# Peptides against a protein of PDB entry 4LZF, part 18

Target 1, 155 residues: chain A of PDB entry 4LZF
Amino acid sequence: GGRLVVFPNGTRKELSADGQTVKVMFFNGDVKHTMPDQRVIYYYAEAQTTHITYPDGMEVLQFPNNQTEKHFPDGRKEITFPDQTVKTLHPDGREESVLTDGTIIQLNPDGSKVIQFNTGQREIHTADFKRREYPDGTVKTVYSDGRQETQYPTG

## One batch from the design tools (peptide)

Design b1_p17_1_s2 (made by RFdiffusion4, then SolubleMPNN; from b1_p17_1, 8 letters changed)
Fold by OpenDDE base, seed 2:
Structure b1_p17_1_s2 (fold): chain B 155 residues (1-155), chain A 17 residues (1-17)
Amino acid sequence: as target 1 above (155 residues)
Amino acid sequence: SVTYPPLKPEELEVPEI
């Protein structure tokens, strides 16, 4: 059968009969599960936060506000916000946000920004200009000096 | 804020039913 270990401070450790699952219930209300696949699920009782660590170095955080974070072994971070926006932080400093309406916002390390709207329009922001691309092929550019340029799909 | 797991103390083993 399974085994229960009771510690003087009130912490309890439950071992499955096969020895593959370990549940530790800490005196402070925290809970640690070690699974047969070697993932570790830690629940922080005070913060009501779940932290899962995987053998490959993947980490998953689940917060009480319904935010979820994935920390990849390559240094990439993916955040699912309570509103279901998904933000990816890349190791190179690039950030990408996918909104619930399908809009994609990219922030580049050089400070440039690209917005792919759900309408098919795209907007590019650089130090030198703001450019709007339309589905019909029209492109409008407003330069930092105030100059404007419109390119037509037939021109 | 960062929460840390508590230390493991000495143990008493009891068979689970």
Scores: peptide ipSAE 0.056, ipTM 0.721, DockQ to the pose 0.116
Fold by OpenDDE base, seed 5:
Structure b1_p17_1_s2 (fold): chain B 155 residues (1-155), chain A 17 residues (1-17)
Amino acid sequence: as target 1 above (155 residues)
Amino acid sequence: SVTYPPLKPEELEVPEI
């Protein structure tokens, strides 16, 4: 059968009969599960946060506000916000947000921003200009100096 | 802030009932 380990401080450790699952109930209310797949599920009672660590270095955080964060071994982070927006933080500093309406917002390390609208329009923001690209091939550029250019589809 | 996991204390083994 399984076994129970009791610690003087009130922490309890439960071992499954097969030894594949370990549950530690800490005196502070935290709970740690070690699973057969070697993932560790830690529940922080005070923060009401679940932290899952995987053998490959993947980490998953589940917050009480329904936010979920995935921390990949390569340093990438993926945040699912309560509104179901998904934000990816890349190790190179690039950020990408995918909105529920299909809009994609990209922040580049150089400070430029690209918005891919769900309408098929694309907007590019740089230090020098804002550019709007339309599905018909029209491109409108507003430069920082106030100059404007419109490029029409090549006939 | 996430509270740090408490230190694993010394084990006192009790057979499961």
Scores: peptide ipSAE 0.052, ipTM 0.719, DockQ to the pose 0.128
Fold by OpenDDE base, seed 1:
Structure b1_p17_1_s2 (fold): chain B 155 residues (1-155), chain A 17 residues (1-17)
Amino acid sequence: as target 1 above (155 residues)
Amino acid sequence: SVTYPPLKPEELEVPEI
C-alpha cells in the first residue's frame, strides 16, 4: 500500500503504492502533487493559486479570479484574463491581445500599434501617423504634423 | 503584466518522523 510520512512541523507526505505519485500536504495548507508524468501541481492555500510545472519547462498558473497564465519554454507567455481576453507576450517584445469580440490589438517592438477591429477596420499607429483602413478600401491618415489625407478606393 | 507565485515551503529542510 501507500506510505504516509509525518514531519515534526506537521507536513505530511503520502506516497502511492507504485511510488509514482507523491502528495505533500504542507503545514501551511499548501499541497504539492508530483505526478507519474513528472508534472508538479502546487497549490498555494493562502493565495488559492495553482502552479503546474512540466518537465519541458512549461508552467501554468491558475489564479482564484479565473485568470490563467501559460509560460512556455521559449519564453512566450499567454494570459487568459477573467473576461476571457487572451494576451500573448512574445520573447521579441511583441504583444498581442485578442478580445472576446474578435478585436486584435498588436503592440510591436518598434513601438507601433495595430488594431484589427471586429468591423473589418484596421488602425495603425506609428511615430509618423495614425491610419485607419476601412473595408471599402478607404484609408484615412493623420500625420504627426497634423496633416490629414484620405485615400479613396480606385474603381 | 505577469503574476509570480509566492515562495514555497518545500524549500525548507524538514526531518522525517
Scores: peptide ipSAE 0.055, ipTM 0.698, DockQ to the pose 0.408
Fold by OpenDDE base, seed 3:
Structure b1_p17_1_s2 (fold): chain B 155 residues (1-155), chain A 17 residues (1-17)
Amino acid sequence: as target 1 above (155 residues)
Amino acid sequence: SVTYPPLKPEELEVPEI
């Protein structure tokens, strides 16, 4: 059979009969499961948050507001917000958000921003200008000094 | 926005009751 260990502080440790699963019920209400596949599932009772750690270094956080975070071994983080927007934080400082309508928003380490609209239009923001590119090849630029330029597609 | 859970309690080495 399994083994139950009860500690003086109120923490309880349950070992499965096969020794492959360990459940620790902490005195504060937190619960830690160590699984046969070596993943660790930790539940924070006060925060109502689940934290899963994998042997490869992957981590998954599940928050009570339905936000989910994935922390990849390479340093990348992926956040799924309650509205189902997915934001990726790259190790190089680049951020990318994918909206539910297919719009992609990219923030670059140099401070520039690129928006790829679901309509096929693209907007580029730099320190010097804001540029809108249209599917027909028209490009409109508004410079930081207030100048405006329109480039028309050559037919 | 990045959120982190609180610190985990430490499992103390205490004798079994």
Scores: peptide ipSAE 0.037, ipTM 0.631, DockQ to the pose 0.379

Design b1_p17_1_s3 (made by RFdiffusion4, then SolubleMPNN; from b1_p17_1, 8 letters changed)
Fold by OpenDDE base, seed 5:
Structure b1_p17_1_s3 (fold): chain B 155 residues (1-155), chain A 17 residues (1-17)
Amino acid sequence: as target 1 above (155 residues)
Amino acid sequence: DVTYPSLKPSELEVPEI
């Protein structure tokens, strides 16, 4: 059968019969599970946070505010916020947020911003202008110098 | 965006059996 070891400091270690599952209950309330698939599930009692590490380098964090983070081996991060917005941070510095209403916000490394509205409108922000693209093909641009341009669908 | 929660790492280690 399994084995229970109780350490002098109050930490307890449970080993499965096959030795492939290890559960450590630390005296401070932290809990560490080592699973047969080599993932490690750590619960931080004080922070009320669960941290899962995978052998491939994947990490998952679950916070008490209902935020979840996935840290991919390639450096990409995916954050699900309590409001269910999903933000992806790419290794190149690009960020993408998907709102619950379907709006997509992209922040580019060059500082530009693109918003794809759920209405089909698109807005582009650069250092030089803000541009609104409409589903009918109309494009309105407001330049930083105050100039405005409208491009109509017919050219 | 929601404020990023800070993880509080444990300094505890498992003694050798």
Scores: peptide ipSAE 0.030, ipTM 0.632, DockQ to the pose 0.374
Fold by OpenDDE base, seed 4:
Parts: C-alpha cells; structure tokens; sequence
Structure b1_p17_1_s3 (fold): chain B 155 residues (1-155), chain A 17 residues (1-17)
C-alpha cells in the first residue's frame, strides 16, 4: 500500500504503493507532485502558480491570470498571454508574436521588425526605412530621411 | 502586448526525517 509521512512542520508526503508517485503537501499549501513519467509539478499556493518540470528540461509555468510560459530545452521560450497572444523568444534573440487575429510580429536581433498582417500585407521596419508590401506586389517604402518610394508590380 | 512577470517563488524543500 501507499504510505503517508507527516513531518513536524505540518508538511505531508504521500507515496503511492508502487513508489512512482509522490505528493508533497507543504505546510504553506504548496503542492509538489513527482509523477511516474518523472515530471515534477509544483504548485505555489500563495502565487497560485504551477511549475512543471520535465525530464527533458522542458518547463511550463502556469500563472493565475492564464498566462502560460513554456521553456524549451533548446532555450526557446513560448509565452501565451491572457489575451491568447503567443510570443516566442528564440535563443538567438529573435522574438515572434502571433496575435489572435493572425498578425505575426517578428522582432529581429538587429532591431528590425516584420509585421505580417492578417490581410496578407507585410511591413518591414529597419533603421533605414519602413516598408509596406502588398499582396499585389506593390511596395511602399518610407525612408528614415522622410523620402518615400513606391514600387509597382510588374505587369 | 503586456507581459506579466514570471513570479517564480522558490520551492520549499521536502524535509528529511
């Protein structure tokens, strides 16, 4: 059978009969589950936050406001915001945000930004210009000096 | 987008008997 250990500080440790599941209920209300698949689920009672660690190095944070953060073994982080925007932080410094409307915002390590609108339009921001690309092939560029250029599709 | 801070408190240690 399973066993229960009660510590002097009020922390309780429950062991499954097979010993593969461990549940620790801390005196402060925190809960730690060690699962048969070796994932560890820690619940912070005061913060109402869940932290899951996986044996492959994956980590998942779940916040009470429904924000979720995934920390991948490769160093990538994926943040799902309460508004369901998903932001990916790449180890190279690139950031990508996918908005609920389908807009994708990319921030590059060089400071450039690319916005892929849900309309199929694309906007590129660099230190030198802001460029709007249209699905028809039209490209409008506004340079940092205020100069503007329109490139028309070939046809 | 507003980012919320990762409030990651320190885990409590499982006491030893």
Amino acid sequence: as target 1 above (155 residues)
Amino acid sequence: DVTYPSLKPSELEVPEI
Scores: peptide ipSAE 0.132, ipTM 0.732, DockQ to the pose 0.357
Fold by OpenDDE base, seed 3:
Structure b1_p17_1_s3 (fold): chain B 155 residues (1-155), chain A 17 residues (1-17)
Amino acid sequence: as target 1 above (155 residues)
Amino acid sequence: DVTYPSLKPSELEVPEI
């Protein structure tokens, strides 16, 4: 059979009969599960947050507001917001957000920003200009000095 | 352009047995 250990501080430890599952119920209401697959599940009672750690170094955080974060072993982070926007933080400092309408927002390590709209338009932000590219080939640029240029497609 | 609170792993403390 399984074993139950009760500690003087009120913490309880349950061991499965096969010894492959361990459940710790802490005195503060937190719960730790160690699973046969070596996954560890922490529940933080006060924060109402679940933290799962995998043997490969993957981590998953589930917050009470329905935000989910995945922390990959390579240092990449993926955040799914309650509105289902997905933001990826890359180890090189690049950030990408994918909106539910298909719009993609990229923040680059050099400080530039690129927005790929679902309409096929693209907007590029740099230190020197803001540029809008249209599907017909028209390009509008507003420079940091206030100049504006429009480039028309050939044909 | 949506921001929500995030907990850092370092802020998550598990009590000792």
Scores: peptide ipSAE 0.075, ipTM 0.677, DockQ to the pose 0.174
Fold by OpenDDE base, seed 2:
Structure b1_p17_1_s3 (fold): chain B 155 residues (1-155), chain A 17 residues (1-17)
Amino acid sequence: as target 1 above (155 residues)
Amino acid sequence: DVTYPSLKPSELEVPEI
């Protein structure tokens, strides 16, 4: 049922009996799988990296250091780092990192930064100030000119 | 926050059949 083609350069092509699954084993050790669902799984032997392409334009990269990247059709990119931090890069230039402790770090295109700590505290960085918000409602602001302001909770 | 290298698919070479 299946078919094997061996090329002069050492590349091998295996076709399933139904022709819907194709496996190419390249002479350099790379492997390409074309699946019935039209996803393509490519393994780069030298880089030890797996690249999956989906018919909707989704792409997944798996690196040997345990990093995984998802490239969405809308231009969004999601990176899971080896330490399990998840970073999302948005098409508008916004970046969000979720740390394993639950801390969320947002970088905005204008250079501003927001940190949501796992303690419930939030820190906002702008060109004009650095602000810390506390769970009790206290807000401390340090302005670029060195002025400090404390806002106490109402109640 | 630490950054790690990222490869682009366009930077990866695919052999010809």
Scores: peptide ipSAE 0.048, ipTM 0.656, DockQ to the pose 0.190

Design b1_p17_1_s4 (made by RFdiffusion4, then SolubleMPNN; from b1_p17_1, 6 letters changed)
Fold by OpenDDE base, seed 4:
Structure b1_p17_1_s4 (fold): chain B 155 residues (1-155), chain A 17 residues (1-17)
Amino acid sequence: as target 1 above (155 residues)
Amino acid sequence: SVVYPSHKPEELEIPEI
């Protein structure tokens, strides 16, 4: 059958009969599960946070506020906020947020920002200008100096 | 959108004895 090891500090270690599952219940209420698929699930009792590590290097954090973070082996980080906004942090420094309304916000390493609105409009922010692109092909640019330009689809 | 801080506490070690 399974085995139970009780340590002097109150930590308990349960081994499954097949030896494939290990459950450690720490004295502070933390729980660590080592699963047959080699994933490790650590629950922080005080923080009420779950940390899952996968053998491929994937990590998942689940916070008590319903925020979830995925740390991919490629260095990408995906944060699902409580409001269900999904933010992806890329290794190159690029950030992308997908809002629940379908709006996509991209922050580029150069400091530029691109907003793809759910309406099909796109806005580009740079140090020099803000540019709004409309589905009809109209482009409006407001420069940092206050100058404005409008480009029409017809030229 | 609101950004929530992440917090990863120290994982406890399994005692040897």
Scores: peptide ipSAE 0.117, ipTM 0.731, DockQ to the pose 0.316
Fold by OpenDDE base, seed 1:
Order: C-alpha cells, then sequence, then structure tokens
Structure b1_p17_1_s4 (fold): chain B 155 residues (1-155), chain A 17 residues (1-17)
C-alpha cells in the first residue's frame, strides 16, 4: 500500500504503492506532485499558479488569469496570453508576437520593428525610416527627416 | 499591448525527516 508521512509542521507526504508518484501537501496549501515520468507539478495555493518542471529543463507556468508561459531549456520563453496572443522571447533579445488575426510583430534587439499584416502588407521600422511593403511590390518609405520615397514594381 | 505579470513564488522545501 501507499505510505503517508506527516511532518510536525503539518506537511504531509504521500507515496504511491509503487513509489513512482509522490504527493506533498504543504502546511500552506501548496501541493507538489512528482510523477512517474519525472515531471514535477507544483501548485501555489495562494497565487493559484501551477508550475511544471520537466526532466529536460522545460518549465510551464499556468497563471489564474489563463496566461501560460513555457520556459525552454535554450532560454526561449513562449507566453500565451488570455486573449490567445502568443509572444516568443528569444535569448538574443528578439521578441515575436503572433496575434489572433495572424498579424506577426517582431521586435529586434537593435530596436527595429517588423509587422507582417494578415493582408500581406509588411511594415519595417528603423531609427532612420518607416517602410511599407505592399503585395503588388510597391514600397513606400518615410525617412526620419520627413522625406518620402515610393518604389513601384518594375513590370 | 497588455502586459501580464510573470511571477512565480518560491517553492517550499520538504522538511527533513
Amino acid sequence: as target 1 above (155 residues)
Amino acid sequence: SVVYPSHKPEELEIPEI
């Protein structure tokens, strides 16, 4: 049968009969499960937050507002917001957001920004200009000095 | 853009037997 250990502070540790599952119920209401696949599931009672750690170093955070964060072993983070926007933070400082309408927003470490619209239009922001690329090949550039340039597709 | 806080508390330690 399973085993139960009760600590003086009120924390309880339950072992499955096969020893493959461990459940710790802390005195503050937190719960820690160690699973047969070596996943560790920690539930923070006060914060109502779940933290899952995987043997490969992957971590998953689930917040009470339905936000989910994945922390990859390579240092990348993927945040799924309650509105289902997905934001990826790369170790090099690059950020990418995918909106529910299919729009992709990329922030680069140098401060430049690229927006890929669901219409096929693309906008590039740098310190020196904003550029809009259209599906027909037209490119409009507005420079920081106010100069504007339009490049037309050469048929 | 809406920014949601990213915070995890510290895990409690299992007491020594």
Scores: peptide ipSAE 0.123, ipTM 0.728, DockQ to the pose 0.335
Fold by OpenDDE base, seed 2:
Structure b1_p17_1_s4 (fold): chain B 155 residues (1-155), chain A 17 residues (1-17)
Amino acid sequence: as target 1 above (155 residues)
Amino acid sequence: SVVYPSHKPEELEIPEI
């Protein structure tokens, strides 16, 4: 059978019979599971949050509002918001959001922004201009000085 | 884009004895 250790503060530690699984039930209601595959699952009782750590350095956070965060070993973070928007934060500072309607929003480290609309239109924001690209190949550019250009599809 | 705050509480330590 498994082994149970009860500490003076009320924390309890359960070891599986094979010793491969450890369950700690803390006095505050937190729970820590160490799994045979070396995953560590920590449940924060008050916050109702689950934190999973993997041997490769991957971390997963699950919040009570249905937000989920994946923290990759390379420093990339992927956040799934309650509305199911997925935001990826890259180590270089680039951010990408994928909306449920298929719209993709990219924020670049230089401050530029690219929106790929679900309509097939694309909008590019830079310090120098805002540009709208249309599915037919038309491109409209508004420069920071107020100048506007329209490029039509080449026939 | 709506941003929800991330909060990672401090983990409790497992007693040794």
Scores: peptide ipSAE 0.120, ipTM 0.727, DockQ to the pose 0.328
Fold by OpenDDE base, seed 5:
Structure b1_p17_1_s4 (fold): chain B 155 residues (1-155), chain A 17 residues (1-17)
Amino acid sequence: as target 1 above (155 residues)
Amino acid sequence: SVVYPSHKPEELEIPEI
């Protein structure tokens, strides 16, 4: 049968009859489940946050505001915000946000920023310029010194 | 809205028997 261990501090450990599931109920209200698939699910009672650790090193955080974070073994993080924007943080420092309208915002390690609009327009921000690329091939550049250039598809 | 940073809270340790 299952086993129950009660610790002096009030923490309780429950073992399933098959030994494949372990549930620890901590004195502070935290709960730790070890599952047959070797997932570890930790619930932080005060923070109302769930932390899932997978055997491959994947981790998932679920926050009470409906934010979810995935921490990949390679160091990449993927954050799904309450508004369903998905932000990926890469180990090299690159960040990418995908908005619900399909807009993609990329922050590069060099400080440059690229916005791919859902309209097909693209905006590039660098230390030297801000550039807008249009689907028709028109390119408008505003340089940091205030100069402006427009390149036309036919010119 | 409450901002939740990308940090893990500290887990409690299971006491030894």
Scores: peptide ipSAE 0.133, ipTM 0.738, DockQ to the pose 0.437

Design b1_p17_2 (made by RFdiffusion4)
Fold by OpenDDE base, seed 1:
Structure b1_p17_2 (fold): chain B 155 residues (1-155), chain A 17 residues (1-17)
Amino acid sequence: as target 1 above (155 residues)
Amino acid sequence: SVAELKAQRAANEAALA
């Protein structure tokens, strides 16, 4: 059979008969589940936040506002916002946001920015210029010194 | 904050030991 341990502080620990599942109900209302697949599911009662840790080091945080954060073992973080925008934070400082309409916004460590529009147009922002690339191959560049250049497609 | 949550958890788990 299973076991129930009750601590003086009010924390309760339930062990399954097979020993594969452990449920801890802490005195403050928090709950910790250790599962047969070695996932650990921790619930913060007051914050209404779920924190799942996996054996490979993956972590998932689920917040009451419907935001989800994934923390990967390689240091990458992926945030799914309530509006379903997905933002990826890379260890090198690069950030990428994927909007629900398919637009991708990339922020690079050097300060440059790239927007890939759902129309196929691409906009590149650097210290030296802003550039718009069109699906037909046309490229328009506005340089920081005020010069403007249009490059027409070949063919 | 996440840090505060982790501290809360650590305190709970320490009390379990």
Scores: peptide ipSAE 0.460, ipTM 0.913, DockQ to the pose 0.888
Fold by OpenDDE base, seed 3:
Structure b1_p17_2 (fold): chain B 155 residues (1-155), chain A 17 residues (1-17)
Amino acid sequence: as target 1 above (155 residues)
Amino acid sequence: SVAELKAQRAANEAALA
């Protein structure tokens, strides 16, 4: 059969009969499950947060506010916010947010920002200008020096 | 914070040894 080990500090360790599953109930209420597939499910009792670690290095955090964070082995992080916005943090410093309406916001390491609106318009922010590109080919630019230029599409 | 959670876990797991 299985085994139960009780430690002096109050932590309890349950081992399955086959030895493939281990459940640790820590003295502070946290719970750790080691599964046959080698994933580890840790529950932080006070924070009501679940932390899953996978053998390949993947980690998933689930918070009580409905936020989920995925930490990929390549260093990329993906955050799903309670409003269902998905933000990806890349190892090179680039950040991308996908809003529920399909708008994509990209923050680049150089400080520039690109917004791809669901309407087909695109907005580019740099140190030198803010530019709006329209689906018809019109481009409006506001430069840091105060100039405003409109470039009209060719027929 | 996440860091605090990880620290608590580490302490728990250390006490298990």
Scores: peptide ipSAE 0.459, ipTM 0.914, DockQ to the pose 0.898
Fold by OpenDDE base, seed 2:
Structure b1_p17_2 (fold): chain B 155 residues (1-155), chain A 17 residues (1-17)
Amino acid sequence: as target 1 above (155 residues)
Amino acid sequence: SVAELKAQRAANEAALA
């Protein structure tokens, strides 16, 4: 059958009969499961946080406040907040937030900001202007010097 | 912090034979 190893510090290690599953119950209450697919599920008892690591380098953190973080091998991080907003942090410094209503907010490395509204309108913020694009093709721009420009749709 | 959690885990795992 399986095996149980008890360490002097109180940590316990349970091995399945086939050796494919390992459960470690640490002296501090943490629990580590090693699965046949080489996925490792670690539970931080005091923090009530689950940390899953995958063979490809993916990591998933599940926090007690219902926040989930995915750490991708390419350096990208995806955070699902308790309100179900999803924020993606890219290796190049770009950040994207998808709100529950479908609005997308993009923060670019150059400091510009783009908001894609669920209405089809888009707003672009740069150091030089704020621009609003409308579904009918109208574009309104307010420049930093106070100048305003309207571009009317064609066709 | 996540770093503190990982440090605790490392300490736990280092104590294994």
Scores: peptide ipSAE 0.454, ipTM 0.911, DockQ to the pose 0.850
Fold by OpenDDE base, seed 5:
Structure b1_p17_2 (fold): chain B 155 residues (1-155), chain A 17 residues (1-17)
Amino acid sequence: as target 1 above (155 residues)
Amino acid sequence: SVAELKAQRAANEAALA
């Protein structure tokens, strides 16, 4: 049969008969489940947060506000916010946000920003300028010194 | 914070040893 171990601090450990499932109920109310597939489901009782760790090193955090964070083994993080915006943080420092309307915002390690609008327009922000690219090929640039330039489509 | 949560977990798990 299964086994129950009770520790002096009040923590309880339940082992299934087959040894494939382990449930630990910690003295502070936290709960840890070790599953047959070797994933570990940890519940932080006070924070009402679920933390799943996988054998490959992936981690998933589920917060009570409906935010979910995925931590990939390569260091990438993917955050799904309550509003369903998805933000990806890359190991190289690049960040990408995908809004629900399809707009994509990219923050680059060099400090530049690129916004791909759902209209097909793209806006590039650098230290030197803000540039708007239009689907017809028109490009409008506002430089940091206040100069403005319009490049008209060719052909 | 996540760091605080992980610290609490570590303390809990250490108490099993």
Scores: peptide ipSAE 0.464, ipTM 0.914, DockQ to the pose 0.858

Design b1_p17_2_s1 (made by RFdiffusion4, then SolubleMPNN; from b1_p17_2, 10 letters changed)
Fold by OpenDDE base, seed 4:
Structure b1_p17_2_s1 (fold): chain B 155 residues (1-155), chain A 17 residues (1-17)
Amino acid sequence: as target 1 above (155 residues)
Amino acid sequence: SIEELKEREKKNEEILK
């Protein structure tokens, strides 16, 4: 059978018969599960937060507000917000947010921003201009100096 | 913060050593 270890502070450690599953119930209500697949599930009782670590270095955080964060071994971070917006932070500094309506917002390391609207319009923000691209091929640019340019579709 | 949580975990695990 399994075994139970009770520590002086009230922490309890339960081991499965095969030793492949370990459950630690800490005195403060925190819980740590080590699973046969070597993933570790830690629950912070006061914060009501779950932290899962995987052998490959993947980490998952689940917050009480329904936010989830995934930390990938490659350094990428994916945040699912309570509203189900998904924000990806890439190791190169690029950020991408996918809204529930299908809008995609990209923040580039150079400070430029690209918004791909669900309507098929795209807006590009740079230090020099804001540009709106329309599905029909029209492009409107507002430059930092206040100049405006419209490029009409060809075809 | 996450760092505070990690520190809490660390403190909890001291009893297991």
Scores: peptide ipSAE 0.457, ipTM 0.922, DockQ to the pose 0.819
Fold by OpenDDE base, seed 1:
Structure b1_p17_2_s1 (fold): chain B 155 residues (1-155), chain A 17 residues (1-17)
Amino acid sequence: as target 1 above (155 residues)
Amino acid sequence: SIEELKEREKKNEEILK
């Protein structure tokens, strides 16, 4: 059968009969599960936060406000916000947010920004200009010097 | 903070050593 260990501080450790599952219930209400697949699930009782660690180095944080953060072994982070926006932070400093309406916002390491609207329009922000691209091929550019240019589609 | 949570975990696990 399983085994129960009770520590002097009130912490309890439960071992499955096969030894593959370990559950530790700490005196302060925190809980640690070690699973057969070697993932570790830690629950912080006061913060109501779950932290899952995987053998490959993946980490998942689940917060009480329904925010979820995934930390990938390659250094990438993916945050799902309560509003279901998904933000990806890349190791190179690039950030990408996917909004619930399908809009994609990209922040590049060079400081440029690209917004891909769900309408098919795209807005590009650089140090030198702000540009709006339209599905029909029209491009409107406002340069940092105040100059404005419209490029009309061919056809 | 996550660092505070990790420290809490570390303290809790001391009894298991």
Scores: peptide ipSAE 0.452, ipTM 0.921, DockQ to the pose 0.821
Fold by OpenDDE base, seed 2:
Structure b1_p17_2_s1 (fold): chain B 155 residues (1-155), chain A 17 residues (1-17)
Amino acid sequence: as target 1 above (155 residues)
Amino acid sequence: SIEELKEREKKNEEILK
């Protein structure tokens, strides 16, 4: 009960019997799948890239190097790099990278940087100082003027 | 670029109209 349409340029369109699935095979090797859930999967043959669009506006790009990009409807972007690092770009300009070892690197719109190490240490970079926080509660601050301060845990 | 890919898609889809 399906239908096959062949176009003059060699493009082929396959319709399922229920009409809920559409597969278009373009003359250049690109493929477009429209799914019953209204997800659209486009494969770019030359670039070997897959682009998925969802009805809610979500987009997913899968590149041949195993990089994946998710574009959220709110403007957030999530990039999974080939090394499995995940970088999130927030609409407010904040960037967050999660490394495979669990380290989290945050870049804030004000230019500050926060590194949460997998050891539990945290490093904060601002215009005025660099601060290292240790799991025991020790805090070491190096100010832009070269002054250093150590705060010891009260124990 | 993503824009180039989208343009390619658009051109391919013209035959379907």
Scores: peptide ipSAE 0.454, ipTM 0.921, DockQ to the pose 0.822
Fold by OpenDDE base, seed 3:
Structure b1_p17_2_s1 (fold): chain B 155 residues (1-155), chain A 17 residues (1-17)
Amino acid sequence: as target 1 above (155 residues)
Amino acid sequence: SIEELKEREKKNEEILK
């Protein structure tokens, strides 16, 4: 059979009969589950937040506002916002946001920004210019000095 | 903060030693 240990402060530890599952119910309402797959699920009662730690070092945070954060072993972070926008933070400093309409916004470490619109248009922002690329091959550039250039498609 | 939560967890686990 399983085992139950009751500690002086009211914390309770339940062990499954096979010893593969451990549930700790802390006196303050927090709960810790250790699963057969070695993942650890910790619930913070006051914050209503769930923290899952995986054996490979991945961590998942689930917040009461329906935001989810994944922390990957390589240092990458993926945030799913309540509106279902997904933001990825890369170890090199690059940030990418995928909107629900399919628009992708990329922030590069050099400060440049690229927006890939769901229409097939792309906008590039640098220190020197703002550029709009159109599906037909037209490119419009506004330079920081006020110069404007239109490049027409070849055909 | 996440740091405060980790400290809370650490304090809770002291009884298990």
Scores: peptide ipSAE 0.451, ipTM 0.922, DockQ to the pose 0.810

